# Peptides against a protein of PDB entry 3J47: the designs that were tried, part 39

Target 1, 121 residues: chain A of PDB entry 3J47
Amino acid sequence: IRLTNQLKSLKGLQSKLKDVVEYLDKVINKELPINHTILGKLQDVFNLLPNLGTPDDDEIDVENHDRINISNNLQKALTVKTNDELMVIYISNLVRSIIAFDDLIENKIQNKKIQEQRVKD
Target 2, 26 residues: chain B of PDB entry 3J47
Amino acid sequence: NAQYHLLVKQGDGLLTKLQKYGAAVR

## One batch from the design tools (peptide; aimed at target 2 V8)

Design b2_p26_7_s4 (made by RFdiffusion4, then SolubleMPNN; its pose is not in this set)
Fold by OpenDDE base, seed 1:
Structure b2_p26_7_s4 (fold): chain B 121 residues (1-121), chain C 26 residues (1-26), chain A 26 residues (1-26)
Amino acid sequence: as target 1 above (121 residues)
Amino acid sequence: as target 2 above (26 residues)
Amino acid sequence: DEELDKLLSNMERLRAEIHKLLEELK
């Protein structure tokens, strides 16, 4: 039961990571804005990942040490991958914010030029 | 990791410059 | 890696455009 739940959670995480990658591709292509719900779900996964590494049972036999190391390495690799995805999302948002501010500055410059022309007339 | 952190720092630097410019245009 | 390089290149271009606008305002 516990191992099946871990595998199900891992498969769920893998599916969510795939959905995030597909979303990131759409974000990079300027097709969609950033969805805060996806970010929140990724953060929830990060907060749950450290809790998946606490064996609450002091009776794990020596044969599980290699499996625990593989699980910890996989968990670390998934954490790194999700961090990289979050970073790409952050950079994409930053670039969009910069473009939006550039457009606002250009609009202000144009409005100022129009006002200066109206004062000269 | 390091290249991504560098890219984030560069982006933050651009954002800061843009904010300063936006404040000077006000 | 290629997507990150494209994003970096786009940020560098945007930086150059912002610098040009700052110079035109001086």
Scores: peptide ipSAE 0.258, ipTM 0.842, DockQ to the pose 0.033
OpenDDE base, seeds 2, 3, 4, 5: peptide ipSAE 0.209, 0.238, 0.203, 0.231; ipTM 0.820, 0.832, 0.819, 0.828; seed 3 fails the geometry check

Design b2_p26_8 (made by RFdiffusion4)
Pose (drawn by RFdiffusion4):
Parts: sequence; structure tokens; C-alpha cells
Structure b2_p26_8 (pose): chain A 91 residues (1-28, 36-48, 72-121), chain B 26 residues (1-26), chain P 26 residues (1-26)
Amino acid sequence: IRLTNQLKSLKGLQSKLKDVVEYLDKVIHTILGKLQDVFNLNNLQKALTVKTNDELMVIYISNLVRSIIAFDDLIENKIQNKKIQEQRVKD
Amino acid sequence: as target 2 above (26 residues)
Amino acid sequence: SEELDELMNLIKENQDKVDELIEEFE
């Protein structure tokens, strides 16, 4: 789902660029200003990425903890299944 | 870095314990 | 920065080990 959403966003840019190129050919405004703003707003993320890296580490560690908890419950389930099997054999 | 490594080390330690439990179950 | 990248990679490797262990038990 996230991927489909990202693609939709990129699609708009692609179409928008085509339109802009055609517009410029015909010319040979508010949209242009808006695009410039967006441009000013990956390169900048470079410095910002430094911080994001730290935060990514924290969310990795949280995921690891969750995986451990899930494994614990999984073990319990497996034990219950074994017990059920033993009871059936006894029967 | 040392502080960050500390928390990472603890997380590794818990992971080891969980692995040991899994081996005991097997 | 290099040390932090090493810690991030270690965390990722540990996560892979835990995923593999859960799969073995599933």
C-alpha cells in the first residue's frame, strides 16, 4: 500500500514535468513558484539524515524487542500443541 | 557512541537468553 | 558515524537471527 501511494506521488511529478516542458515550449506562473519552493525544501536530508540514522536505530531495537515477545508466545503455543497431541495419543 | 553501544549490548544480551530458551525447548 | 553504522548493522543481523529462529519454530 505504501508503495502504491509513493508511486502515485511520483506519477504526479512526472506528468507535471511533462506539462511544464510543453508549457515552456508554448511560451517560447504560480505553479512555477510552487515548484521552486518544493525544490528548496535528498540533498538537505543528507545532514538531517545524520539524526534520522539515530532514530532508525531506536526503531530497529524496538522491532527486535517485539520479535522476542512474539517468539515467547510462539513457544507457549507450541508447548500447548504438544500437550494436546500427547492427550490424543493417550486416548 | 559508547552510550549507544551500551543499550545495544543489553539488547543483544536479551536476545541470547531468548535463544537459550528456544534451545531448551527443542 | 562509522561506529553507529556498525551498531545499526549489528542490530539488523540480530533481527535476521530472531526472524530465522521464529521461522524454525513456525

Design b2_p26_8_s1 (made by RFdiffusion4, then SolubleMPNN; from b2_p26_8, 19 letters changed)
Fold by OpenDDE base, seed 4:
Structure b2_p26_8_s1 (fold): chain B 121 residues (1-121), chain C 26 residues (1-26), chain A 26 residues (1-26)
Amino acid sequence: as target 1 above (121 residues)
Amino acid sequence: as target 2 above (26 residues)
Amino acid sequence: NKDLEKLLELVLQRLRELEKLIEELR
């Protein structure tokens, strides 16, 4: 019962992580703006996921202490790397939003100049 | 971390100035 | 108009600073 509930919670987290990755891919592909709430939830998910180990160490035997330290260091490194990547994506979207707003302002200035010239003629 | 927070703060400050400008041009 | 152009120039300068910092974080 407890192990089945942990597996169900882990599957729920994996599904939510997949949804976040799909959202991040859409954000990287410039299709959606970054949501700070998604960034915070992603950080929380990475802080709660102790082991994204590579899928190829299927040997169960007896050195639990060094594997836990390597796993914790890899998790910490992946968490930092993912945080930095999300930060870069956030800044990139902020810059794009500012550029798009600048273009709108320039277009409005040009339209105003054209209107002022038409009133003087 | 600190450099990034400074960068984000500068970007937010710029966005706020742009928003104020866009409102003044209306 | 002149104050507007100066504000735009300041925005563009800040954008270039942000773009540079993004490239340093890649």
Scores: peptide ipSAE 0.230, ipTM 0.830, DockQ to the pose 0.037
OpenDDE base, seeds 1, 2, 3, 5: peptide ipSAE 0.216, 0.212, 0.199, 0.224; ipTM 0.818, 0.802, 0.794, 0.810

Design b2_p26_8_s2 (made by RFdiffusion4, then SolubleMPNN; from b2_p26_8, 21 letters changed)
Fold by OpenDDE base, seed 5:
Structure b2_p26_8_s2 (fold): chain B 121 residues (1-121), chain C 26 residues (1-26), chain A 26 residues (1-26)
Amino acid sequence: as target 1 above (121 residues)
Amino acid sequence: as target 2 above (26 residues)
Amino acid sequence: NENRQRLLEEVQRRLLELQKLIQELR
């Protein structure tokens, strides 16, 4: 029962990770705004993944220990890679927000100059 | 890890300053 | 006018600093 739930969770995570990669590609391509709620839930899933991969089962043979260590190292490497990808996206959105605010400030500056000129004419 | 947190903190600090500037221009 | 121009220049400098930090992480 636990192994089937772990496989289903892993398949669900793989599908969600694919959906996230596709969403990230669309965000990189400026096609969609980031939903912070989806990012937060994804971070929660990734923070729970290391905890879902620790069996508190004190009984598994020495031959599985190397595979578990490789799986944990792979999960850790995937978590780090995903954190780095999420960071690049967070920074990219921050940069876009800064540019949009700069453009808004410049538009307000121009509008104020136009109004001041119209009052002098 | 430490460089990540520093970069996020710098970004959040920049966003906060930008919000204050947008409010001061309103 | 001068205070607003100085503010825009500060935002642009901070944007450039953030772009450099992104490039250093790649």
Scores: peptide ipSAE 0.219, ipTM 0.824, DockQ to the pose 0.034
OpenDDE base, seeds 1, 2, 3, 4: peptide ipSAE 0.218, 0.202, 0.206, 0.201; ipTM 0.826, 0.815, 0.823, 0.812

Design b2_p26_8_s3 (made by RFdiffusion4, then SolubleMPNN; from b2_p26_8, 22 letters changed)
Fold by OpenDDE base, seed 1:
Structure b2_p26_8_s3 (fold): chain B 121 residues (1-121), chain C 26 residues (1-26), chain A 26 residues (1-26)
Amino acid sequence: as target 1 above (121 residues)
Amino acid sequence: as target 2 above (26 residues)
Amino acid sequence: NKKREQLLLEVQRRLEELKKLQKELE
């Protein structure tokens, strides 16, 4: 039962990661704003992932050590991959904030020029 | 990891500069 | 005026640096 739930959770995570990548591509293409709810749920899943890899200490079968190490390495690799995706999202938001700020500065410069012209007329 | 922290630190430094500049333009 | 132009130039430079970092991560 636990392995089937882990595999189902992993498949669900893989599907969500794919949806996030597809969403990120749309965000990079400036088609959509970032959904903070998807980001928060991903972050929560990653904060819980280290705890999902602790089997209760009561059955150390020595043959599971290599499988646990592979699972932990895969989990760590998935955590790194999603941290990289979250970083791309964060950078994309910073870039948008900078562009919006540039537009605001340009609008303020134009408004100031219009006011200076109206005072000279 | 180190490149990640460097990128985040650079992004935060940019955000802080953006905020300071936004406050100076208000 | 000159301070605002310098500010815009710095924001543009930072935007280019961020685009470069984004391209290195893709």
Scores: peptide ipSAE 0.299, ipTM 0.855, DockQ to the pose 0.034
OpenDDE base, seeds 2, 3, 4, 5: peptide ipSAE 0.287, 0.269, 0.249, 0.280; ipTM 0.852, 0.847, 0.839, 0.847

Design b2_p26_8_s4 (made by RFdiffusion4, then SolubleMPNN; from b2_p26_8, 17 letters changed)
Fold by OpenDDE base, seed 4:
Formats: structure tokens, C-alpha cells, sequence
Structure b2_p26_8_s4 (fold): chain B 121 residues (1-121), chain C 26 residues (1-26), chain A 26 residues (1-26)
């Protein structure tokens, strides 16, 4: 039962990660706006992942140590990959916000130039 | 981690400069 | 005008640096 739940959680995480990558590629290509709901769900998964890695301290069997180490290494690799994806999302959002604000400033400069020209005529 | 924090810091610095510019153009 | 153009140039250079850092992280 525990292994099946871990595998289901891992498949769910992998599917979510794939959806985030596909979403990021669409955001980079300017095809879609940022979905705050996807970001929130990814953050919730990230906050839950450390809690899924607490081994209940029940039963020192030496054969479980290698399986636990493989699971922990995979979880660590997935955590790093998820963090890198969140980073790329954050940067993409920041760049988009900066471009939108730059365009707003340029529009305001142009409007000011037009107003100054109308006062001189 | 270090490159991430540097990139976030540069982005926040750019956003702050852009906000100051937007306020000066008001 | 010149101060605005200088600030716009600074924003563009920071955007270019941010884009470069993003490519270095890929």
C-alpha cells in the first residue's frame, strides 16, 4: 500500500512537472498567460514533498537501506528539477512584467511628446 | 541556489528601477 | 529626454543580462 501511494504521488508529480514544462514553453513562446492556479498547485506539491520523505522509524532491515537511498535520490533530483522549473517561471513572469511596464512608460513618453507639440503649435 | 538568488536579485533590481522611472515620468 | 533614453537603455541592458543568465541556467 505505501509503495503504491508513493508511485502514484511520483506519477502525479511527474505529470504535473510535464504540464508545467509545457506551460512554461507556451509562456516563453508568448502563446499563454501565466496560470497562477498551476503555480499554486506546484508550490503545494513542493511543500508536501519534504513531508512525504519522512521515514516512519519502524524497522531496521539492512535490505531497505538501498531502496530508501534510491527513493531519496530520486526525490532530491525531482525537487531540484521542480525548483529549476519554478525559477524559470518566476523569471519569465518578471521579464513579461518588465516588458509590459516598459511599453507603458514608452506610451506615456509618446503621449507627453504629443501634448508638448500641441502646446507649441 | 547562488545563481538563482543572483538572477532574482537582478530582476527585482530592474523592477525597482522601472518603478522609479514610471514615477519620474508621472 | 536624454535622462529617459539613458534609463531605457539601462533597462534594456539589464533585460539582456537577465536573458543571458536564464540561458546559462539551461
Amino acid sequence: as target 1 above (121 residues)
Amino acid sequence: as target 2 above (26 residues)
Amino acid sequence: NAERDKLLELVLENLRQLTKLMEELR
Scores: peptide ipSAE 0.273, ipTM 0.841, DockQ to the pose 0.034
OpenDDE base, seeds 1, 2, 3, 5: peptide ipSAE 0.270, 0.250, 0.264, 0.251; ipTM 0.841, 0.830, 0.838, 0.829

## One batch from the design tools (peptide; aimed at target 2 V8)

Design b2_p27_1 (made by RFdiffusion4)
Pose (drawn by RFdiffusion4):
Structure b2_p27_1 (pose): chain A 91 residues (1-28, 36-48, 72-121), chain B 26 residues (1-26), chain P 27 residues (1-27)
Amino acid sequence: IRLTNQLKSLKGLQSKLKDVVEYLDKVIHTILGKLQDVFNLNNLQKALTVKTNDELMVIYISNLVRSIIAFDDLIENKIQNKKIQEQRVKD
Amino acid sequence: as target 2 above (26 residues)
Amino acid sequence: EEEVKELRKEIKENNEKLEKEIEELEE
């Protein structure tokens, strides 16, 4: 789902660029200003990425913890299944 | 870095314990 | 920055190993 959403966003840019190229050919405004703003707003992320790296590490650790918890419950389920099997054999 | 490593080390320690439990169950 | 990136990789690899162990146990 996230991927489809990202693709939609990129699609708009691709189409928008084509339109802009055609517009320029024909010319040979508000949208242009808006595009410039967006441009000014990965390069910058470079420095910002330093921080994001720290945060990514924290969300990795949280995921690890959750995987441990899931493994615990999984062990319990397996034990219950074994017990059920034993009961059936006894029967 | 040292502080960060500390938390990482603790997380590894818990992971080891969980692995040991899994081995005991096997 | 490099050490943080190494730590991130180590955490991620440990989490992937654990996920594989959980899948094996479910099977």

Design b2_p27_1_s1 (made by RFdiffusion4, then SolubleMPNN; from b2_p27_1, 18 letters changed)
Fold by OpenDDE base, seed 5:
Structure b2_p27_1_s1 (fold): chain B 121 residues (1-121), chain C 26 residues (1-26), chain A 27 residues (1-27)
Amino acid sequence: as target 1 above (121 residues)
Amino acid sequence: as target 2 above (26 residues)
Amino acid sequence: NKQRDEMLELVIEKLTKLQKEIENLRA
C-alpha cells in the first residue's frame, strides 16, 4: 500500500511537473495566456495529493500509522511551501516581463516620434 | 489561497491589457 | 498622445497594485 501510494504520488507529481513545464514553455513562447491553466493544474495537484496519500485504514500497525501521518503532514507542508515559493518566483517573473514589455513599447513610441520629426525637418 | 488567486487574476488582467496596448501601438 | 499617456498610466497603476499585493503576501 505505502509503496503503491508513493509510486502513484510520484507518477502524479511527475505528470503535473511535466504539465507545468509544458505550460511554462508555452508561456515563454507566448502561445497561451498564463494563469488559469497553472492555477487549475496546481489545484489539481493539491486535490490529488490528499487523495493519493489516504491510506486505506484497514491493514497497517498503529506505530507505522503515526510515522506515516507525520511524514505525510510534513510532506504536505513542504509541498505547500514549495508551491508558494514557485508562485512567488512566477509572479516576480511576470512582473519583470510586464515592465520590460512596457519599456519596449515606450522605446518604440519614442523612436517613432524621432523618425516623424526627422521627416518634418 | 484566496489572496493568492486574486493576485494571479490581477496579473493576468494586466498582461491582457498590456498585450492590447502593444497591439494598438503597432 | 493623450490616449497613449492614459493607457500607460493605467498600466503603471495596475502594476503598482500588483506589487503591493505581492508585498502583502510576503509579510
Scores: peptide ipSAE 0.246, ipTM 0.829, DockQ to the pose 0.037
OpenDDE base, seeds 1, 2, 3, 4: peptide ipSAE 0.229, 0.220, 0.230, 0.229; ipTM 0.825, 0.830, 0.833, 0.829; seed 2 fails the geometry check

Design b2_p27_1_s2 (made by RFdiffusion4, then SolubleMPNN; from b2_p27_1, 23 letters changed)
Fold by OpenDDE base, seed 5:
Structure b2_p27_1_s2 (fold): chain B 121 residues (1-121), chain C 26 residues (1-26), chain A 27 residues (1-27)
Amino acid sequence: as target 1 above (121 residues)
Amino acid sequence: as target 2 above (26 residues)
Amino acid sequence: NKLRDQMLEHVINKLNELQKYIANLRQ
């Protein structure tokens, strides 16, 4: 039962990672804003990932050691991949915030120049 | 990780510069 | 991997552009 749940969670994570990559592509192409719901679901997956790789120590048959190592390596690889995706999301949000703030500053500078010109006229 | 922290630091540095500039324009 | 690296490069380029723009606004 636990192994099936881990495989299902791993498949779910893989599907979600695919969705995130597709979303990040759309975000980079400026086709979509960042969806906080996708970010929240990624965070939930990350919070679950450390728990998905701890078999409770109570049923380690020696034949499962290789399967556990493969599962842990795959989980670690998925964790790294998901961390990279969260990084790209974070950087994308940061860049958007910087652009929006730059536009705000430019608008304020222009408004100030217009007001100063109106006082001189 | 290291490249992430570098990119974050660069972005935060830009954000801080923008914030200072925005405060000076107020 | 390649797509991710392209995305990161694009973000870095945009950050550098913004840095230059801010520097020009300060002159």
Scores: peptide ipSAE 0.275, ipTM 0.835, DockQ to the pose 0.058
OpenDDE base, seeds 1, 2, 3, 4: peptide ipSAE 0.265, 0.238, 0.264, 0.290; ipTM 0.836, 0.827, 0.834, 0.842; seed 4 fails the geometry check

Design b2_p27_1_s3 (made by RFdiffusion4, then SolubleMPNN; from b2_p27_1, 19 letters changed)
Fold by OpenDDE base, seed 5:
Structure b2_p27_1_s3 (fold): chain B 121 residues (1-121), chain C 26 residues (1-26), chain A 27 residues (1-27)
Amino acid sequence: as target 1 above (121 residues)
Amino acid sequence: as target 2 above (26 residues)
Amino acid sequence: NKERDEMLKLVIEKLTELNDYIEALRQ
């Protein structure tokens, strides 16, 4: 039962990671704004991954335990690294959005001043 | 974690203020 | 003009805070 749920979660994660990569590529290309709801759901998935991957310690033979611990530590380290990378991408896109809005506001102010000057002439 | 969530929240707050300012300048 | 300058100051302050946080994550 747990392995089937892990496999379903991993397939769901793989599909979601593919959707996130496709979304991030569109955001990098400035085709779409950052969707905070997608990012929040992604964070929730990453926060649930360690909890979905913890076998309750009660039934697995000692020889598989070391390989599972190394795999869990590597998966945790990869999850942390991926989370940090996604955070940097999110912050970078937030900064770019702020700059783009500031430039848009300045351009509108300048256009308004030019129109007001043309009406006075 | 907590510092990141605070930073994100403050960034979202700034975007909201900037959007309100942009709407007032239109 | 004053309201714009205050908004720009707030943006610059937040960008600086974000940059400092990114650099702290890279150490």
Scores: peptide ipSAE 0.279, ipTM 0.839, DockQ to the pose 0.034
OpenDDE base, seeds 1, 2, 3, 4: peptide ipSAE 0.225, 0.256, 0.241, 0.245; ipTM 0.830, 0.836, 0.827, 0.826

Design b2_p27_1_s4 (made by RFdiffusion4, then SolubleMPNN; from b2_p27_1, 21 letters changed)
Fold by OpenDDE base, seed 3:
Structure b2_p27_1_s4 (fold): chain B 121 residues (1-121), chain C 26 residues (1-26), chain A 27 residues (1-27)
Amino acid sequence: as target 1 above (121 residues)
Amino acid sequence: as target 2 above (26 residues)
Amino acid sequence: NKKRDEMLELVIRKLKQLEEEIANLRA
């Protein structure tokens, strides 16, 4: 049961990471507007993450209530930490993409200036 | 949580500005 | 041209701010 729940949480996190990567790829390819889809997917992730920490309604034997509460709190804390780290990585990748686009725009401007100068000569 | 939301908001703002800039360069 | 350069500079500034916030979250 515990290992299965941890695997489920990890799979959920992996799925969310995959969704974030897919979104970033779509943004890089200019297929989707960045803001609305990111916010939607992030909201979906945040809505699903709390559910991953909910004990399955399986008959939790009353005798282990204290150990289960500690485990759930730790799992929640680890989930929050992991989510924060993943979000930092996501934002970092987003920043890198923006820098790359900025460089591309600057290169295009420079090329245009060179062409305009060649026409004036 | 609050710092994270602020970071996301700043990223979104930057993306919006970049899109506007890209459109102006075209 | 001047307006485009100003917009580019603003984007660069915002990128730097975001990078700093990321670094602060990792510290």
Scores: peptide ipSAE 0.281, ipTM 0.841, DockQ to the pose 0.038
OpenDDE base, seeds 1, 2, 4, 5: peptide ipSAE 0.246, 0.241, 0.271, 0.268; ipTM 0.826, 0.839, 0.839, 0.836; seed 1 fails the geometry check

Design b2_p27_2 (made by RFdiffusion4)
Pose (drawn by RFdiffusion4):
Structure b2_p27_2 (pose): chain A 91 residues (1-28, 36-48, 72-121), chain B 26 residues (1-26), chain P 27 residues (1-27)
Amino acid sequence: IRLTNQLKSLKGLQSKLKDVVEYLDKVIHTILGKLQDVFNLNNLQKALTVKTNDELMVIYISNLVRSIIAFDDLIENKIQNKKIQEQRVKD
Amino acid sequence: as target 2 above (26 residues)
Amino acid sequence: EEEREELMEEIEENDEEVEKLIEELEE
């Protein structure tokens, strides 16, 4: 789902660029200003990425913890299944 | 870095315990 | 920055080990 959404966003840019190229050919405004703003707003992320790296680490650690919890419950389930099997054999 | 490593080390330690439990179950 | 990247890699490797353990136990 996230991927489809990202693709839709990129699609708009691609189409938008094509339109802009055609527009320029024809010319040979508000949208242009807007685009420029967006441009000014990856490169900048470079410095910002430094902080994001730290936060990514924290969310990785959290995911690890969750995986451990899930493994615990999984062990319990497996034990219950074994007990059920034993009871069936007894029967 | 040292502080960050500390938290990471603790996380590793818990992971080891969990692995040990899994081995005991097997 | 390099040490932090190494720590991120170690966390990722540990997460992969836990995923493998969960898959093995499910099998």

Design b2_p27_2_s1 (made by RFdiffusion4, then SolubleMPNN; from b2_p27_2, 16 letters changed; failed a check: too like the target's own chain)
Amino acid sequence: LEDRDKLLELVKRNLELLTKLKKELEA

Design b2_p27_2_s2 (made by RFdiffusion4, then SolubleMPNN; from b2_p27_2, 14 letters changed)
Fold by OpenDDE base, seed 5:
Structure b2_p27_2_s2 (fold): chain B 121 residues (1-121), chain C 26 residues (1-26), chain A 27 residues (1-27)
Amino acid sequence: as target 1 above (121 residues)
Amino acid sequence: as target 2 above (26 residues)
Amino acid sequence: NKQRDELLQLVLERLEEVQKLIEELRA
């Protein structure tokens, strides 16, 4: 049961991570605002985490409690890692967007200079 | 969690500024 | 935390560059 729940949690996190990646791929294509969906997907991951760490069985012996704590710590560590990966992807997309805007600005500056030169000739 | 949320909020602020600049350049 | 702070700093620097370019375009 615990391993199955951990696998389900990992699959859930993996699915959410995949959803975030797919969303980020759509954001690269300028189809959606980055912030609300990343935050929403992150919230979804965090909302799934507490539900996976609560043992429904009140009668777990002391030896099982230590294994649960280790499992919860691992799950927490995996969550932190997933969050960090999402943040890296988010910031990478922001940087790419900034670079694209820099290029757009430079192109407009160049076009303006070309037009000014044509008027002087 | 709090530091992560702060980082996300800062990123959101930067994105908003970036969007404003993109609109100004158009 | 350090890596995140460094990445945020890079984004801020690029944003400042964009702001400067916009100002140059408007001059």
Scores: peptide ipSAE 0.286, ipTM 0.846, DockQ to the pose 0.092
OpenDDE base, seeds 1, 2, 3, 4: peptide ipSAE 0.222, 0.223, 0.261, 0.253; ipTM 0.823, 0.820, 0.832, 0.824; seeds 1, 2 fail the geometry check

Design b2_p27_2_s3 (made by RFdiffusion4, then SolubleMPNN; from b2_p27_2, 16 letters changed)
Fold by OpenDDE base, seed 1:
Structure b2_p27_2_s3 (fold): chain B 121 residues (1-121), chain C 26 residues (1-26), chain A 27 residues (1-27)
Amino acid sequence: as target 1 above (121 residues)
Amino acid sequence: as target 2 above (26 residues)
Amino acid sequence: NKQLDQLLELVLRNLEQVRKLIEELRQ
């Protein structure tokens, strides 16, 4: 039961990772706004990951140790890949926020100039 | 690692610019 | 003004989160 749950969680993480990549591609292409809910769910999955990797110290056959190590290595690799994707999402969001801020600054400067002109007339 | 640090450094540079702009508009 | 301050706060908060993630990955 526990191994099946770990494998299911890993497959779920891999699927979510793929969804995040696809989302990032749509974000890079300016087709969709950032889904904060996907990011939150991914963070929740990461917070649950440490709890999925502790085998209780009860009777690990040598065959289970190698499978656990492979599962942990795959989980670490998926975690790294997910961190890289999160970083790309973050930088994309940062760049968008900077652009939006620059546009807001320019709009504020223009509005101030228009108000100063209206006070001089 | 190196690409990550470069990307972070670029992000910090952009943030520093953003902070300067935010201060100039206050 | 308020929307600009909110956007700045979001950018700063996001940056702090990434700085934290970077430090966690560097350990």
Scores: peptide ipSAE 0.258, ipTM 0.827, DockQ to the pose 0.059
OpenDDE base, seeds 2, 3, 4, 5: peptide ipSAE 0.254, 0.190, 0.251, 0.209; ipTM 0.816, 0.779, 0.837, 0.791; seed 5 fails the geometry check

Design b2_p27_2_s4 (made by RFdiffusion4, then SolubleMPNN; from b2_p27_2, 15 letters changed)
Fold by OpenDDE base, seed 2:
Structure b2_p27_2_s4 (fold): chain B 121 residues (1-121), chain C 26 residues (1-26), chain A 27 residues (1-27)
Amino acid sequence: as target 1 above (121 residues)
Amino acid sequence: as target 2 above (26 residues)
Amino acid sequence: NKLRDLLLEQVLRNQELVTKLIKELEA
């Protein structure tokens, strides 16, 4: 029962990874735009992968340890890079929102000035 | 890291400016 | 481009690892 459930979970993970590869290939080929929500979910999946791919510490042959370390280091590097990209996008959107709000404030000031002038005339 | 901190600082500066304008329009 | 390439490489590597684990569990 426990082993069968683990096998089912692994098959489910394999299917999801296939879907991710297909999505990334479409984005690389410019068939689809980059979806930030999918990128965030991928990052979450990657953050969980080291916990899913560590066989219990008791039987890791030295060769498997090096491969796991390389995978974990690449995952960490990808997480950092993804975070940096998301941050640049966030700041860019923040700057755009600030500019738009500044324009709205200026428009409100101008409208008040026009209204005050109309009351004096 | 340094470029990130610079971008955050610029964002904070703009937010502060925005807050001042919001107070002036009130 | 480099980030996407690294992401693809990581996903492909993970797929390979999961596929190996599935084969070991099915044996």
Scores: peptide ipSAE 0.318, ipTM 0.753, DockQ to the pose 0.014
OpenDDE base, seeds 1, 3, 4, 5: peptide ipSAE 0.331, 0.304, 0.318, 0.334; ipTM 0.850, 0.840, 0.845, 0.847; seeds 1, 4, 5 fail the geometry check

Design b2_p27_3 (made by RFdiffusion4; failed a check: too like the target's own chain)
Pose (drawn by RFdiffusion4):
Order: structure tokens, then sequence, then C-alpha cells
Structure b2_p27_3 (pose): chain A 91 residues (1-28, 36-48, 72-121), chain B 26 residues (1-26), chain P 27 residues (1-27)
């Protein structure tokens, strides 16, 4: 789902660029200003990425903890299944 | 870095204990 | 970030006590 959403966003840019190129050919405004703003807003993320890297580490560690908890419950389920099998054999 | 490593080390320690429990179950 | 680190530590400690109890019970 996230991927489909990202593709939609990129699609808009691609179509938008085509339109802009055609517009420029024909010319040979508010949208242009808006685009410039967006441009000014990955490069900048470079410095900001430094911080993101730290945060990504913390969300990795959280995920690892969750995986451990899931494994614990999984073990319990496996034990219950074994006990059920034993009971069936006795029967 | 050292402080960050400390938390990472603790997380690794818990992972080890969980692995031991899985081995005991097997 | 520091508060998130402390929370992760508390979670490790709590999970550690539970796993130790389960290991002792298996023995």
Amino acid sequence: IRLTNQLKSLKGLQSKLKDVVEYLDKVIHTILGKLQDVFNLNNLQKALTVKTNDELMVIYISNLVRSIIAFDDLIENKIQNKKIQEQRVKD
Amino acid sequence: as target 2 above (26 residues)
Amino acid sequence: LNAQYHLLVKQFDGLLTKLQKKLAAVE
C-alpha cells in the first residue's frame, strides 16, 4: 500500500514535468513558484539524515524487542500443541 | 557512541537468553 | 531520545526477569 501511494506521488511529478516542458515550449506562473519552493525544501536530508540514522536505530531495537515477545508466545503455543497431541495419543 | 553501544549490548543480551530458552524447548 | 532509551532499558529489564523465570521453570 505504501508503495502504491509513493508511485502515485511520483506519477504526479512525472506528468507535471511533461506539462511544464510543453508549457515552456509554447511560451517560447504560480505553479512554477510552487515548484521552486518544493525544490528548496535528498540533498538537505543528507545532514538531517545524520539524526534520522539515530532514530532508525532506536526503531530497529524496538522491532527486535517485539520479535522476542512474539517468539515467547510462539513457544507457549507450541507447548500447548504438544500437550494436546499427547492427550490424543493417551485417548 | 559508547552510550549507544551500551543499550545495544543489553539488547543483544536479552536476545541470547531468548535463544537459550528456544534451545531448551527443542 | 533519552526518554526512549530509558523506556527500552525498562523493557529489557522486565523481559529479562520473565525469561529468567521461564528458564528456571523449564529446568

Design b2_p27_3_s1 (made by RFdiffusion4, then SolubleMPNN; from b2_p27_3, 11 letters changed; failed a check: too like the target's own chain)
Amino acid sequence: LEEQVELLKKQIDELLAKLDKKLAALR

